# Designs tried in a protein design run: peptides against a protein of PDB entry 8OXM. Part 83

Target 1, 371 residues: chain A of PDB entry 8OXM
Amino acid sequence: FKAEFRLAGGVNLPKIIDCVGSDGKERRQLVKGRDDLRQDAVMQQVFQMCNTLLQRNTETRKRKLTICTYKVVPLSQRSGVLEWCTGTVPIGEFLVNNEDGAHKRYRPNDFSAFQCQKKMMEVQKKSFEEKYEVFMDVCQNFQPVFRYFCMEKFLDPAIWFEKRLAYTRSVATSSIVGYILGLGDRHVQNILINEQSAELVHIDLGVAFEQGKILPTPETVPFRLTRDIVDGMGITGVEGVFRRCCEKTMEVMRNSQETLLTIVEVLLYDPLFDWTMNPLKALYLQQRPEDETELHPTLNADDQECKRNLSDIDQSFNKVAERVLMRLQEKLKGVEEGTVLSVGGQVNLLIQQAIDPKNLSRLFPGWKAWV

## One batch from the design tools (peptide; aimed at target 1 F364)

Design b2_p26_7_s2 (made by RFdiffusion4, then SolubleMPNN; from b2_p26_7, 16 letters changed)
Fold by OpenDDE base, seed 3:
Structure b2_p26_7_s2 (fold): chain B 371 residues (1-371), chain A 26 residues (1-26)
Amino acid sequence: as target 1 above (371 residues)
Amino acid sequence: DEVEELKKLLEELLERIKKGLELMLK
């Protein structure tokens, strides 16, 4: 290990350390000191399995549909080492960096990212109607610019076109697999883009199995398909390549129902895999920037032995696990709102839910639904 | 081959559960 470390950006201030492998190669590692990386490790294994399923199918293999994975080594419930995704940038860093983000560069007369956040924070406790009106005003004055990512990175037109297709396929695959697994907390810092491949890397997988719906501000979208995400696909947006890749991914997931259910069942009953939302985690995920200053780490939550009787915890846990499995089975059967949908019908419903300004306006302001 | 990879993944998951249970029983 080198004696020097760098801080990565973000709320948790993860440490980047340089490790020398037994092969003499230097590797950058991200050390998270507060997150349970076991969840990330487990979800990476599930993504690897989903990739195996996608490689078996000729139509998804031909389209090169994959989820980008990274190596996770959990060390404890509170610490672990992530492989640093070299050559990736958070989409939020490209789009809404305070110094020279793409919105500021390409749309200097639009609202600043700070003005947008402030406006949405002012209405966070207001009605859904007031949130919708302010969200529409923000969206009108904050126009998408993510098309410029591929234009800046890929000057050759043929390469640019191939990379935009790779991006669109990556969004489609990760959106559908993320929906099946109930992956939440898809804010702009939890999605990285590879500057060479234009593929997405999803990080911080701590909200899964639709546990984002039980947050104090519930998640109202199946995946991130915001205006900038769509703008990166180019002129066709969600139509054509994206829709077809979603349909082909969903077809493979539905045809793999037994395998997916069996593996998720094993994971839900893994005593080392804490997938349940707890109140402290919920508070942490939806903490206000203003509250960051006062929460000194002196919440030693004493291990108050919530030795609630093992029997009552087990019964409540089993009921939640059963409900997650039932909902997973419904998704894999195409059951949405009590109706069985075709693959195309289900994918269409999910796209419409993800792009609906009414759903987007209800999200926690920290999710930045206007980006 | 690919069924064998899924079996290996399942075996790895079962071995993790076993280790987890062994840690809880200590």
Scores: peptide ipSAE 0.028, ipTM 0.465, DockQ to the pose 0.019
OpenDDE base, seeds 1, 2, 4, 5: peptide ipSAE 0.021, 0.026, 0.018, 0.021; ipTM 0.432, 0.494, 0.407, 0.475

Design b2_p26_7_s3 (made by RFdiffusion4, then SolubleMPNN; from b2_p26_7, 15 letters changed)
Fold by OpenDDE base, seed 1:
Structure b2_p26_7_s3 (fold): chain B 371 residues (1-371), chain A 26 residues (1-26)
Amino acid sequence: as target 1 above (371 residues)
Amino acid sequence: DEKKKLEELKKELEERLEKELELQLL
């Protein structure tokens, strides 16, 4: 272990520790404090299964459709070692870093990331119409720049084009699998991009099975497909490769319905896998910067051994688990809003929902839907 | 007009290149 650590940023101040292996290779390890890394570990196993399904299908295998996985070694319920993906950066760091972010570099006359956040926070308690108007003003004065990621990293035109395709395929695969698993919108710090492959790595999988819809500010998108995410695909945006890769991924998921249901059922009833949304987790995920000052560490998490009466909790838990399984079955049948859709129809609906500025304007401002 | 035509031509070129690369992967 090197004596030096770096902070990766975020509320939990995760420590990046450089470890020298017995092979003399430096491996960065993210030590997350206070996060249940078991949820991340379980979700990585589900992603590995999805990858196995995608590799068995010829069309998805040829397109190299995969979700990037990372090794999670849970050390405790609240600590573990992530094999930090060496050569990855959070997309949020690349885009909206205060010092050298791509928005500041390429669009110096646009609103700052802070100005955008402030404007959207001011309307947080306002009507949907007022949120939409302010979101459109923010978007007009904060133009996408994520195309510059591949342009900066890949100077050779052929390599640049291949890497932009790898990015687009990675977004498509992760979006569809993320939708099936109900991961919802993903905070820009929880999406890493590999600087060599241009593939995405999703971390911090603490919201799954549509539990984002029961947050104080409910999720309104099936996955993150914001303007910068689309700008990284190039001029075709969500059309062409992205749409086709979404459809091929959705075909494999729908054709694997029985396998996916069986595995998710086992996971939902695993007593070691806490996927449920609780009020403290909800408050943490949508914490306001102003509320960070008042949460003194005086909530010793030790004293809320609320001996929750096992019976009433089991009934409420079982009812939530059944609802999750039912909704998963609907998704895998292509049932959206009570209608059975084709793969193309379902994928189209999801894309339209994800890019709709009315849906994006309703998201929690802390998740930066304008990025 | 010329700028719009150039953007449409770029879009068509990228869409053709994407299709060609998908076909070469197949």
Scores: peptide ipSAE 0.076, ipTM 0.699, DockQ to the pose 0.009
OpenDDE base, seeds 2, 3, 4, 5: peptide ipSAE 0.064, 0.032, 0.025, 0.045; ipTM 0.685, 0.647, 0.634, 0.650; seed 5 fails the geometry check

Design b2_p26_7_s4 (made by RFdiffusion4, then SolubleMPNN; from b2_p26_7, 18 letters changed; failed a check: too like the target's own chain)
Amino acid sequence: DEIEKLLKELQERLKRLEEELKLMLE

Design b2_p26_8 (made by RFdiffusion4)
Pose (drawn by RFdiffusion4):
Structure b2_p26_8 (pose): chain A 334 residues (1-279, 317-371), chain P 26 residues (1-26)
Amino acid sequence: FKAEFRLAGGVNLPKIIDCVGSDGKERRQLVKGRDDLRQDAVMQQVFQMCNTLLQRNTETRKRKLTICTYKVVPLSQRSGVLEWCTGTVPIGEFLVNNEDGAHKRYRPNDFSAFQCQKKMMEVQKKSFEEKYEVFMDVCQNFQPVFRYFCMEKFLDPAIWFEKRLAYTRSVATSSIVGYILGLGDRHVQNILINEQSAELVHIDLGVAFEQGKILPTPETVPFRLTRDIVDGMGITGVEGVFRRCCEKTMEVMRNSQETLLTIVEVLLYDPLFDWTMNPFNKVAERVLMRLQEKLKGVEEGTVLSVGGQVNLLIQQAIDPKNLSRLFPGWKAWV
Amino acid sequence: EYEEEIEETEELQERREEELEELLEE
């Protein structure tokens, strides 16, 4: 074990450690004290199950739809450990870096990130109209730059297109799975982009199962489909590879709702922390019902096809009205 | 033990507020 450890930041102060194994290769682990990783363990297990189901299905096997997973080992009710992701860089560190940010490097005339943050702080005390107007003004003077990422990393057109296609597929699959699982904490620091495979990895998974509505600022989108992600998917935008991959993933999930419910039914017997406190779990049953409704496409008794559900999700995600009400720290304009 | 769970819930609410404040500062 290494004698030194680093802090990753945050109120809980997670610890980062390095371990040297028998082969001598250093491996980085993140011990997260005062936090419950059982929910993250369930998320990783359902991620692996979705990846296996996508691999089993011939339609998705050809499309090589995969979910990037990292091992999470719970150690107690209030602590645990997880595998650190290597060879990845934060999206916000690449895009909105103060020093060498992509938006500053490519569009110096556009508004800086500090100006946008100041405007968002000043407008949080305003009404809906002023928030919508400021958001539209900010979007007018802030063009997406993320499309140049692979352009700056993959000079060969074949490798560049391969990485772009893998990025698009990974974004579609992660977005579908996050909508199904109700993942809401999807700001720039929770998503890591690989420098080689260019596949997005979700690292935080801190809050899910429709917890953003509980937060003071509700989460009006099911997944992150901001202007930067759409521009980085290519000229075609959401139409094309993203829509088809979303439809295929939704079909696979409709075909495997039995396995998904079997995986998620681990609750109701060993409830995790932050639940059933302050004296057939109530919230567990509620989230199971909501997941079943999402999987069956019933909601309030209405039937919805896979294509219609995908179109509705795209419309909700790209709607500026929903983006205006989001948390300023979520970086909806980014 | 029962009284301590109420205090822990209040501390969790404070921590959530502090995390939101830190995200706004960023």

Design b2_p26_8_s1 (made by RFdiffusion4, then SolubleMPNN; from b2_p26_8, 11 letters changed)
Fold by OpenDDE base, seed 3:
Formats: C-alpha cells, structure tokens, sequence
Structure b2_p26_8_s1 (fold): chain B 371 residues (1-371), chain A 26 residues (1-26)
C-alpha cells in the first residue's frame, strides 16, 4: 500500500488509496463506509445481471450495450475498498475543476462553476419560477464543452468516432437501467469516464429504487441527461444512436420483467441490504457547505425515541417495499402516469423529462444540473 | 507541422460528423 491517498472530488470525499498488488500493478482503491459498499456491491451484481440480459439479445449485443461494473471488496465491518477503475476520471473533475476544467479552458468568458453554484444556492429556498429563471440565466452563461473530452483524448478521426459512439451507448444503457432500478444521486462526481474506452462508470449507488424522490429536495429527473452529457454525444445529441440504444435497452428490460422483479424482490427483503432512505442519509446527501460547521455530532440524542415497535417498523417497511415493486412492475410494463406507453413512447417521455429545464432547475444545487 | 496535423484531424472529425448525421437521418 502506498501511504499516499487522493481525495475524489465532491462533498463526500472518498479516499482513493493507491495499492501495489502482489503482481506489481498499482490499483487505485476507493475507501468508503461499509453500508455504501454493501449497496454498491449489490447494485454491481444487479448491473451484471442486466449485462447478462443485454448480451443474450442480438440487437443489444451487436450494439455492445453494457453497464461498466467495478469490483467491490469489503475489507472490514466499517470499511471497504472499491477497486477503482484505473484510467477513469470523474466527469466533474474534467468539466468543472476550479483551475483547469474544460469550461474554464474553452469558455473563459462564461460564468465560473463557483458563480453558477452560488446563483443556484441563492434561489434554493425560492419559488420554482425564480429557480427556473436563474437556471436559464446560468445555462445561457455556462455553455456545454464535454465534446472536447473525446477531441482531446482521440486525435485520429476514426478512433474519435468509435469512442463517441461508445460514450453514447454507455450513457443510453446506464440511463435506462438506472431508471428501471430507480438510481438517484447522479451528480458529476458519481459518474466517471474511462479515458481509454470513453465509457461511463457509475459509482455511489446508495440512492436506488426512487429513494431520491423522498429527499428534502426531491429528484425530478429519471437520469442525468444534462447539457454537457448531451454535448459529449456530438451533433446528433439525444437523437439517432442515443435514442435507439435507449429503446433497445428498454425493450430488453421490459422483456425480462419476471427476472428483474424476482431479483429486486429478493434484494428489497434482504435484511443486509439497507436501501431505505433515512433522515441522516438525506441530510448527508443534501448537506449545505454552511451546515458543515454546526454538525458536531451531538451524541446526546437520547436512546429513548428509537423504541418504535418493531411491528410498526416492519409494516411500514413492507408497505414501502411493496410500493417499490409495484412501481418497478409499472416501469417494466411501460406504465407512466397511469398510461401504457410503447418502448419508443416511454423512452421519449424519459428523455423529455431528463432534459426539461423546469425539472433540472428544481434539483438540489449540489447536483449541478447546469453541467 | 504538428499544428497542421491537428487542424487536419479536426477538419476530418467535422466531415465525419456531417457524414454520420446524414447516415443517421436515413
């Protein structure tokens, strides 16, 4: 083990530890808490099952539609190590690094990432109308630059094209599977890009089964399809390759309904898999920089109130699990807002919801919906 | 020059994007 650690960017600074294996290979490892690692490990297994379903279908196999997975190694009861994908960078580090981010390099006259964050934080407690107006002003003065990722990394035009295609396929596959599983907290530090393959790696899988909708600031988008995510696809944007890959992924998911329901049912009732949102986790995910000073753990919250009867907790849990399963079944049937949609209709609705500035403006400012 | 090769690579990328847009509109 090297004694040097790096902080992955974001409010939750996971420690990246460089480990030299017995094979002499350096492996970066992300150190997270136990519960986060269990959630990540379980969700990686679900992604592997989804990948197996996608590989069985000829159309999705031909398109190489896969979710990038990583190995989770639990080290202890309170710590574990994610095998960090060597040669990945957070999209947020590439785009909005304070000194050398692509926005600053390619758009030096635009608002800084800090100015955008500040403007959106100032309206955080304001009306949806005020949030929308400020979000539109931020977006006008913060133009997308993620096209330059592939342009910088891949000079050869044929390679560049293949890599943008791989990126677009990766966004499509992860967006649809992420929507089916109700994956939330898709901020720019929880999405990595592989510098060699241009494929995305989703990390921090602790907000699943639409638990992002019960956050103090609820999630209003099905997946991250922000302006920079779209700009990385190039001139076609969400049309052509992205849409077709979403439709083919959704078709495989809907045709695998029984398998997916059975898997998720087992996971929802696994006592070792805490997928439920708790108030402390909600506060942690939507923590304000100003609130960092006052969260001294006053350990003095008396043990008394946690004696809610085990029976009432179990009944409440079972009702939440049943609602999650019912909503998953609806998604897999193409039921959106009480209407049965075709695969194309469902994918179109999800794309429109994900790119809608009204939905994006309502997100927590830490999600950085303008990026 | 390395700059001329870079400009040529960017122009080839642009042309390839235009051709692909046409192929995706079919």
Amino acid sequence: as target 1 above (371 residues)
Amino acid sequence: SEEELKELAEELKRRLEEELKLLLEE
Scores: peptide ipSAE 0.026, ipTM 0.524, DockQ to the pose 0.010
OpenDDE base, seeds 1, 2, 4, 5: peptide ipSAE 0.015, 0.014, 0.014, 0.006; ipTM 0.439, 0.447, 0.365, 0.299; seeds 1, 5 fail the geometry check

Design b2_p26_8_s2 (made by RFdiffusion4, then SolubleMPNN; from b2_p26_8, 12 letters changed)
Fold by OpenDDE base, seed 1:
Structure b2_p26_8_s2 (fold): chain B 371 residues (1-371), chain A 26 residues (1-26)
Amino acid sequence: as target 1 above (371 residues)
Amino acid sequence: AVEELLKEAEELKKRLEKELELLLKE
C-alpha cells in the first residue's frame, strides 16, 4: 500500500488508495465507510438485475443498454474497498478541476467554476426568480465543454463516433434506471466516466428512492442531465439516440413492473439496508463548502446505536416505505402528476424536467447544476 | 417469463442478503 491517499470527489469524500498488488501492478482502490458500501453494494445488485432485464429484451440488448456496475470488496466490518474501475475519472474532475479542467482549457474567458459556485451560493436563500436570473447569467458565462472528452480520448473519427454513441447510451440507461430507483440528481464527482469505453459509472448511491426530494434544498430534476452531460452527446443533444434509448429502457422497466416492485419491496424492508434519509445525512449532503472544514464530527459509530424506540419508528418507517413503493408503482405505470403517460410521453416529461433551467436553478448549489 | 424473473428476484434477494450478511460479518 502506498501511504498516499487521494480524496475522491463526492459527498462522503471517499479515499482513493493506490495499492501495489503482489504482481507489482498499481491498482486504485476506493475506501468508503461501511454503511455507504452496503448501500452501494445493494444498488449494484439492483443495477445488475436491471441489466439482466435489459439483456433479455431484444431491442435494449441490440442497443447494448447497460448501467455500469463495480465490485464492492469488503475489507472489514467498518471499511471496504471498492474495486475501482481502472481508467475512470470523475466527470467533475475532467470538467472543473481548478488547474487543468476542460472549462478552463477550452473556455478560459468564461467564469471560473469557483465564480459560478459563489454566484449561486449568494442567491441560495433568495427567491426562485432571483435564482433563475443568476443561473442564466452563470450559464451564459460558463458554456459547456464536455464534447471535448471524447475528442481528446478518441482521435480516430470512427472510434470517436462509436464512443460518443456509447456515452449517450450509458447516460440514457443510467438516467432512466436512476429515475426508477429514485437516485435523482447526481453530484458531478459521483459520476465517473470510463476513459476507454466512454460509459458512466455511478458511485456513492447514498440517496435513493426519491430521498433527494426531502433534502433541505429539495431535488427538482429526475436525473442529472445538465448542459455538459448533454454536450457530451454531441450536436443532437437529447434528441435521437438519447431519447430512443431512454424510451427503450423505460419500456423494459415498465414491462418489468412486478419484478422491480418485488425487488424494491424486499430492499425497503431489509433491516440491514438503511436507505432512509436522516437529518445528519441530509445536513452532510448539503453542507456548505465553508462548513466542511470544521464538521469532521468524530461520528463515533457507537452513539448511533441509539435505541430505536421500536413502535413509533416502525410505523413512520413503514409509511415511508409504502409511499416509496406507491411512487415506484406510479412511475412504472407512467403516472406523472396524476396523469397516465405513454412511455414516450413519460420520457419526454422527464427530459424536459431535467433540462429545465428553472428546475436546475433551484438545485443545491454544491451539486453544480451549471456543469 | 414472470416466474423466471421472480425466481431471479428471489435469487437476487438471497445474494443481496448474503452479501449484506458478509458485509456485516466481516
Scores: peptide ipSAE 0.024, ipTM 0.457, DockQ to the pose 0.021
OpenDDE base, seeds 2, 3, 4, 5: peptide ipSAE 0.009, 0.009, 0.010, 0.000; ipTM 0.421, 0.391, 0.396, 0.225

Design b2_p26_8_s3 (made by RFdiffusion4, then SolubleMPNN; from b2_p26_8, 14 letters changed)
Fold by OpenDDE base, seed 4:
Structure b2_p26_8_s3 (fold): chain B 371 residues (1-371), chain A 26 residues (1-26)
Amino acid sequence: as target 1 above (371 residues)
Amino acid sequence: KLEELKKLAEELEERLKKELELMLKE
């Protein structure tokens, strides 16, 4: 281990440690000291399984549909070593960095990221109508720029096209698998893009199995498909390659129903896998940027073992797990809102839900649905 | 420079769209 550490950007200030391997290669490792890296580790195993399913199918294999995975070595419940995705940048860092973000560089006359956030925070407790109106104003004055990521990184037109295609495929695969696993909307800092492959890496997998729907501000989208995410796909947007890759991914997921259900069932009942939403985690995930400074959680580990009757907790847990499994089964059958949809119909509904400004306007402003 | 890059990108996207439309007709 080098004595030098770098802080990665993000709420948890993860420490990037450069480790020299026994092979003499320097490997960056992310040491998170507060995140449940076991959740990330479990979700990486699920992604590896999904990748195996996708690799077995000819149509998804031909399209190279995969979720990027990283190695997680959980050291404790709250500490572990992530293999840092070398050569990745958070999408949020590229787009909305305060100094040199792509929005500021390419759209200097648009609202600042701060102005957008302020406007949406002002209406956070308002009606859905007021949220929608302000969100539309924000969107009108904060135009997408993520197309410039591939243009900046890949100067050769043929390479640029192939990388934009790889990006689009990566978004499609991660969106559909993320929907199946109930990852929901993803904060822009928790989506990394590989600067060489243009593929996405999802980190901080603390929200799974639709637990984002039980947040104080519930998620309203099946996955992150915001305007910048779409802009990175180029002129076709969600049409063509993205839609087809979603459909082919969904087809593999639906055809793998029994396998996926069995695996998720094992995970839901694994006492070592804390997938349930707790109030502290909910507060943490929806902290206001202004509250980031003052909430030193002095977790006084007064483990007040509130001996909540184990029976009532177990019954509540089982009912949540059963509902998660039922909803997963519905998703894998194409049951949406009580109706059985075709793969194309289901994917279309999910895309429409994900891009709907009414749904996006209802998201927690801290997650920056306008980005 | 940035406007020229935008124009070049739009022109490249149109060319690629035409190539894709050709590839989809095969």
Scores: peptide ipSAE 0.023, ipTM 0.531, DockQ to the pose 0.010
OpenDDE base, seeds 1, 2, 3, 5: peptide ipSAE 0.019, 0.008, 0.021, 0.017; ipTM 0.462, 0.362, 0.540, 0.284

Design b2_p26_8_s4 (made by RFdiffusion4, then SolubleMPNN; from b2_p26_8, 12 letters changed)
Fold by OpenDDE base, seed 4:
Structure b2_p26_8_s4 (fold): chain B 371 residues (1-371), chain A 26 residues (1-26)
Amino acid sequence: as target 1 above (371 residues)
Amino acid sequence: ELEELFKEAKELEERLKEELELKLKE
C-alpha cells in the first residue's frame, strides 16, 4: 500500500489507495467505509452470470454484449475494497462538474446544472403537471452534450465510431439487465464510463429488485435513459443499434427465465444479502444536497433489540420477496401491465417509459433526470 | 459479423443524415 490516498468524489468520500501487487503492478483500490459492499459484491456475481448467459447466445456474443463488472472484496457489512475502475470517470462529473462540465463548455448559454436542480427542487412537492412543465423548460434550456465524450476521447473517426457503438451496446446491456434485476434509475455519479473502451460501469448497487419504487419519491423509469445517455449514442439515439441490442439482451434474459429466477430466489432469501429498502437507506438515496451538511447521523446504534415479533417481520419480508419473484417472472415472460408482449414490444415499452418526459419529471430531483 | 454491424450502423447513420438533410431543405 502506498501511504498516499486520494479521495474519490461523492458523499461517502471513498478512499482510492494505490496498491503494488506482488507482480509489481500498481492497482488502485477504492476503500468504501460506509456502504454495504456486500450488496455490490452479490450484484457483481449476478452480472457475471448474466454475462455468461449473454456469451452463450450467438447473437449477443457477436455483439459483445456484456455488463461491466468490478471486483468487490467486502471486509465487513460497511467496509470493503473495490477494485477501482482505472481510467473511468463518472458520467455526472464529465457532464455537470461545477467548473468544466461538458454542458458548461459546449452550452454556455444554457441553464447551469445548479439552476436546473434548483428549478426542479422548487417543484418537488408540486403536482405532476407543474413538475412536467418545469422539467420541459429545464430540458429546453439544458440541451444534451454527451456526444462530445466520444468526440473528445477518440479523435480518429473510425475509432470514434467503434467506441460510440461500444457505448451504445453497453447502455443497452446494462439497461435490460438492470431492468430485469430492478436496478431502476441510476444516479449520474453511480454510472462510470471507461475513457478507453467507452463502456459503462455501474457502481453502488444499493437499489435492486424495484426497491426504488418504494422510495419517498418513487422511480418511474425502468432504467436511466436520459437525454445525455441517449445523446452519447449519436444521431440514431435509441433506434438501430441500441434497440437491437436491448432486444437481443431481453431475448437471452427471457430464454434464461428458470436460471434467473433460481438465482434471484437464492439471493432474496439469503440472510446475508440485505436488499430490502429501509428508511435510513431511503433518506440517504434521496438526500437533498442542502441536507448533506446537517445529517451527521449520530448513529448511536443503540441496539435496542426491538424484539419486533420476528414472525411479523418475516411474514412481511416473505411477502415482499414473493412479490419481487412474481414481478421478475412477469418481466421474464414479457408481462407488462397485465399484457404479454413480444421481446420487441416489451423493449419498445421500456424505451418509451424510460424516455417519457412525464416519467422523468416525476423522478427525485437529486438524481438529475434532465442530465 | 462485427463488420456487418458496423456496416448496418453506418448505413443507418447515412440514411438518417440524408433524412435530416431532406428535412432541413423543407
Scores: peptide ipSAE 0.019, ipTM 0.427, DockQ to the pose 0.011
OpenDDE base, seeds 1, 2, 3, 5: peptide ipSAE 0.019, 0.006, 0.015, 0.009; ipTM 0.505, 0.317, 0.401, 0.363

## One batch from the design tools (peptide; aimed at target 1 V11 Q189)

Design b2_p27_1 (made by RFdiffusion4)
Pose (drawn by RFdiffusion4):
Structure b2_p27_1 (pose): chain A 334 residues (1-279, 317-371), chain P 27 residues (1-27)
Amino acid sequence: FKAEFRLAGGVNLPKIIDCVGSDGKERRQLVKGRDDLRQDAVMQQVFQMCNTLLQRNTETRKRKLTICTYKVVPLSQRSGVLEWCTGTVPIGEFLVNNEDGAHKRYRPNDFSAFQCQKKMMEVQKKSFEEKYEVFMDVCQNFQPVFRYFCMEKFLDPAIWFEKRLAYTRSVATSSIVGYILGLGDRHVQNILINEQSAELVHIDLGVAFEQGKILPTPETVPFRLTRDIVDGMGITGVEGVFRRCCEKTMEVMRNSQETLLTIVEVLLYDPLFDWTMNPFNKVAERVLMRLQEKLKGVEEGTVLSVGGQVNLLIQQAIDPKNLSRLFPGWKAWV
Amino acid sequence: AEEEDEEEFAEKKTEEREARFEEELEE
């Protein structure tokens, strides 16, 4: 074990450690004290199940739809450990870096990130109209730059297109799974982009199962589909590879709702922390019902096809009205 | 009781997000 450890930041102060194994290769681990990783363990298990189901299905096997997973090992009710992701870089560090940010490098005339943050802080005390107007003004003077990422990393057109296609497929699959699982904490620091495979990896998974509505600032989108992601998917935008991949993933989930419910039914016998405190779990049953409704496409008794559900999710995600009410730190304009 | 738990949980997570956002301002 290495004698030194680093802090990853945050109120809980997670610890980063390095271990040298028998082969001598250093492996990074993140021990997360004062936090419950049992929910993250369930998230990783359902991620692996979805990846296996996508691999089993011939339609998705050809499309090579995969979910990037990292091992999470719970150690106690209030602690655990997880595998650190190597060879990945934060999206916000690439895009909105103060020193060498992509938006500053490509579009110096556009508004800086500090100006946008100042405007968002000044407008949080305003009403809906002023928030919508400021958001539209910010979007007018802040063009997406993320499309140049593979252009700056993959000079060969074949490799560039391969990485772009893998990025689009990974974004579609991760977005579908996050909507199904109600993942809400999807700001720039929770998503890591690989420098080789160019596949997005979700690392935080801190809050999910429709927890953003509980937060003071509700989460009005099911997944992150900001202007930068859409521009980086290519000229075609959401139409094309993203829509088809979303439809395929939704079809696979509708076909495997039995396996998904079997995986998620681990609750109701060993409830995790932050629940059933302050004296057939209530919230667990509620989230199971909500997941079942999402999977069956019933909601309030209405039937919705896979294509219609995908179109509705795209419309909700790209709607500036929903993006205006989001948390300023979520970086909806980014 | 469950509403109080949800309020305390929301406050804790909001504080985490605010602390991260303040760190970005400091950078």

Design b2_p27_1_s1 (made by RFdiffusion4, then SolubleMPNN; from b2_p27_1, 17 letters changed)
Fold by OpenDDE base, seed 3:
Structure b2_p27_1_s1 (fold): chain B 371 residues (1-371), chain A 27 residues (1-27)
Amino acid sequence: as target 1 above (371 residues)
Amino acid sequence: SLEKQLEELAKRRMKEMLEKFEEELKR
């Protein structure tokens, strides 16, 4: 282990440790708290099940549609190491690193990532109209650059093309699977890209089953399909390969309804899987400047023994679980806003929702919807 | 104590979140 660790942002600051393996390879490992690791481990199992469904279908198998999984290695009763895929980088580190990020390198006259964040924080308590106007100004002065990831990493044109396709397929698969599972908190540090495969690795899977909608600032998009995410697909954007891969993934998910419902039902009622949003978690995810003054870093993970007054919480929990199952069933039937949609119609709606600047402007500024 | 203030803040936010959750459950 290198003696140096980096703290990833947040209250339960996951320690990024660089480990040299016995093979002499450096591996970045994320050390998380116990509960985050359990959530991640459970969601990795769900992703493996989704991958099994995708491999059984000829159309998704031919397209190599998979959601990337990672190993969760428990180190202790309260800590574990996520073995990060060797050669992954957070998309945020590539795009918006303050010193050498792709936005600064390729768009030096655009707003800095800090200026964008500051502008969006200034309007955080303002109307949706004011948020939208400022978001549009930010977007105009912060143009996407993620196309350069594949261009920098893959100099051979044939390899570059294949890697851009792999990226596009990975975004499509993870977006649809993520939507079905109601994955939230898809900020630019929770999405890694593999520098060799161009596939995405989604981390920090603690916001699931649409629990992002109950945050102080609700999540308004089904998945991350921001301008940089789209720019990484190249000139076709969301059209062609991405759309078709979303549709084929959605077809498999909808055709696997009973299996997915059964899996999610087991998980929702697993007493060891705390998927519910709690206030400490919401505070962690959407910390306000006003909250920083009171939260000294001494919130030990042990104080999560807020002895749930079991009785009122259990009835609320069951109603929550039932609603999650009902909403999952609706998604798998193609029911959106009370209307039954075709796979193409549902995928189209989700794409439109995900790229809508009105939805993006309403997100918590920490989500960085302009990236 | 800071712990007691944090516990009260957590309880308030828990209540607000439960209320929001119940409001979402009614939609």
Scores: peptide ipSAE 0.019, ipTM 0.480, DockQ to the pose 0.043
OpenDDE base, seeds 1, 2, 4, 5: peptide ipSAE 0.007, 0.007, 0.000, 0.014; ipTM 0.360, 0.364, 0.346, 0.425

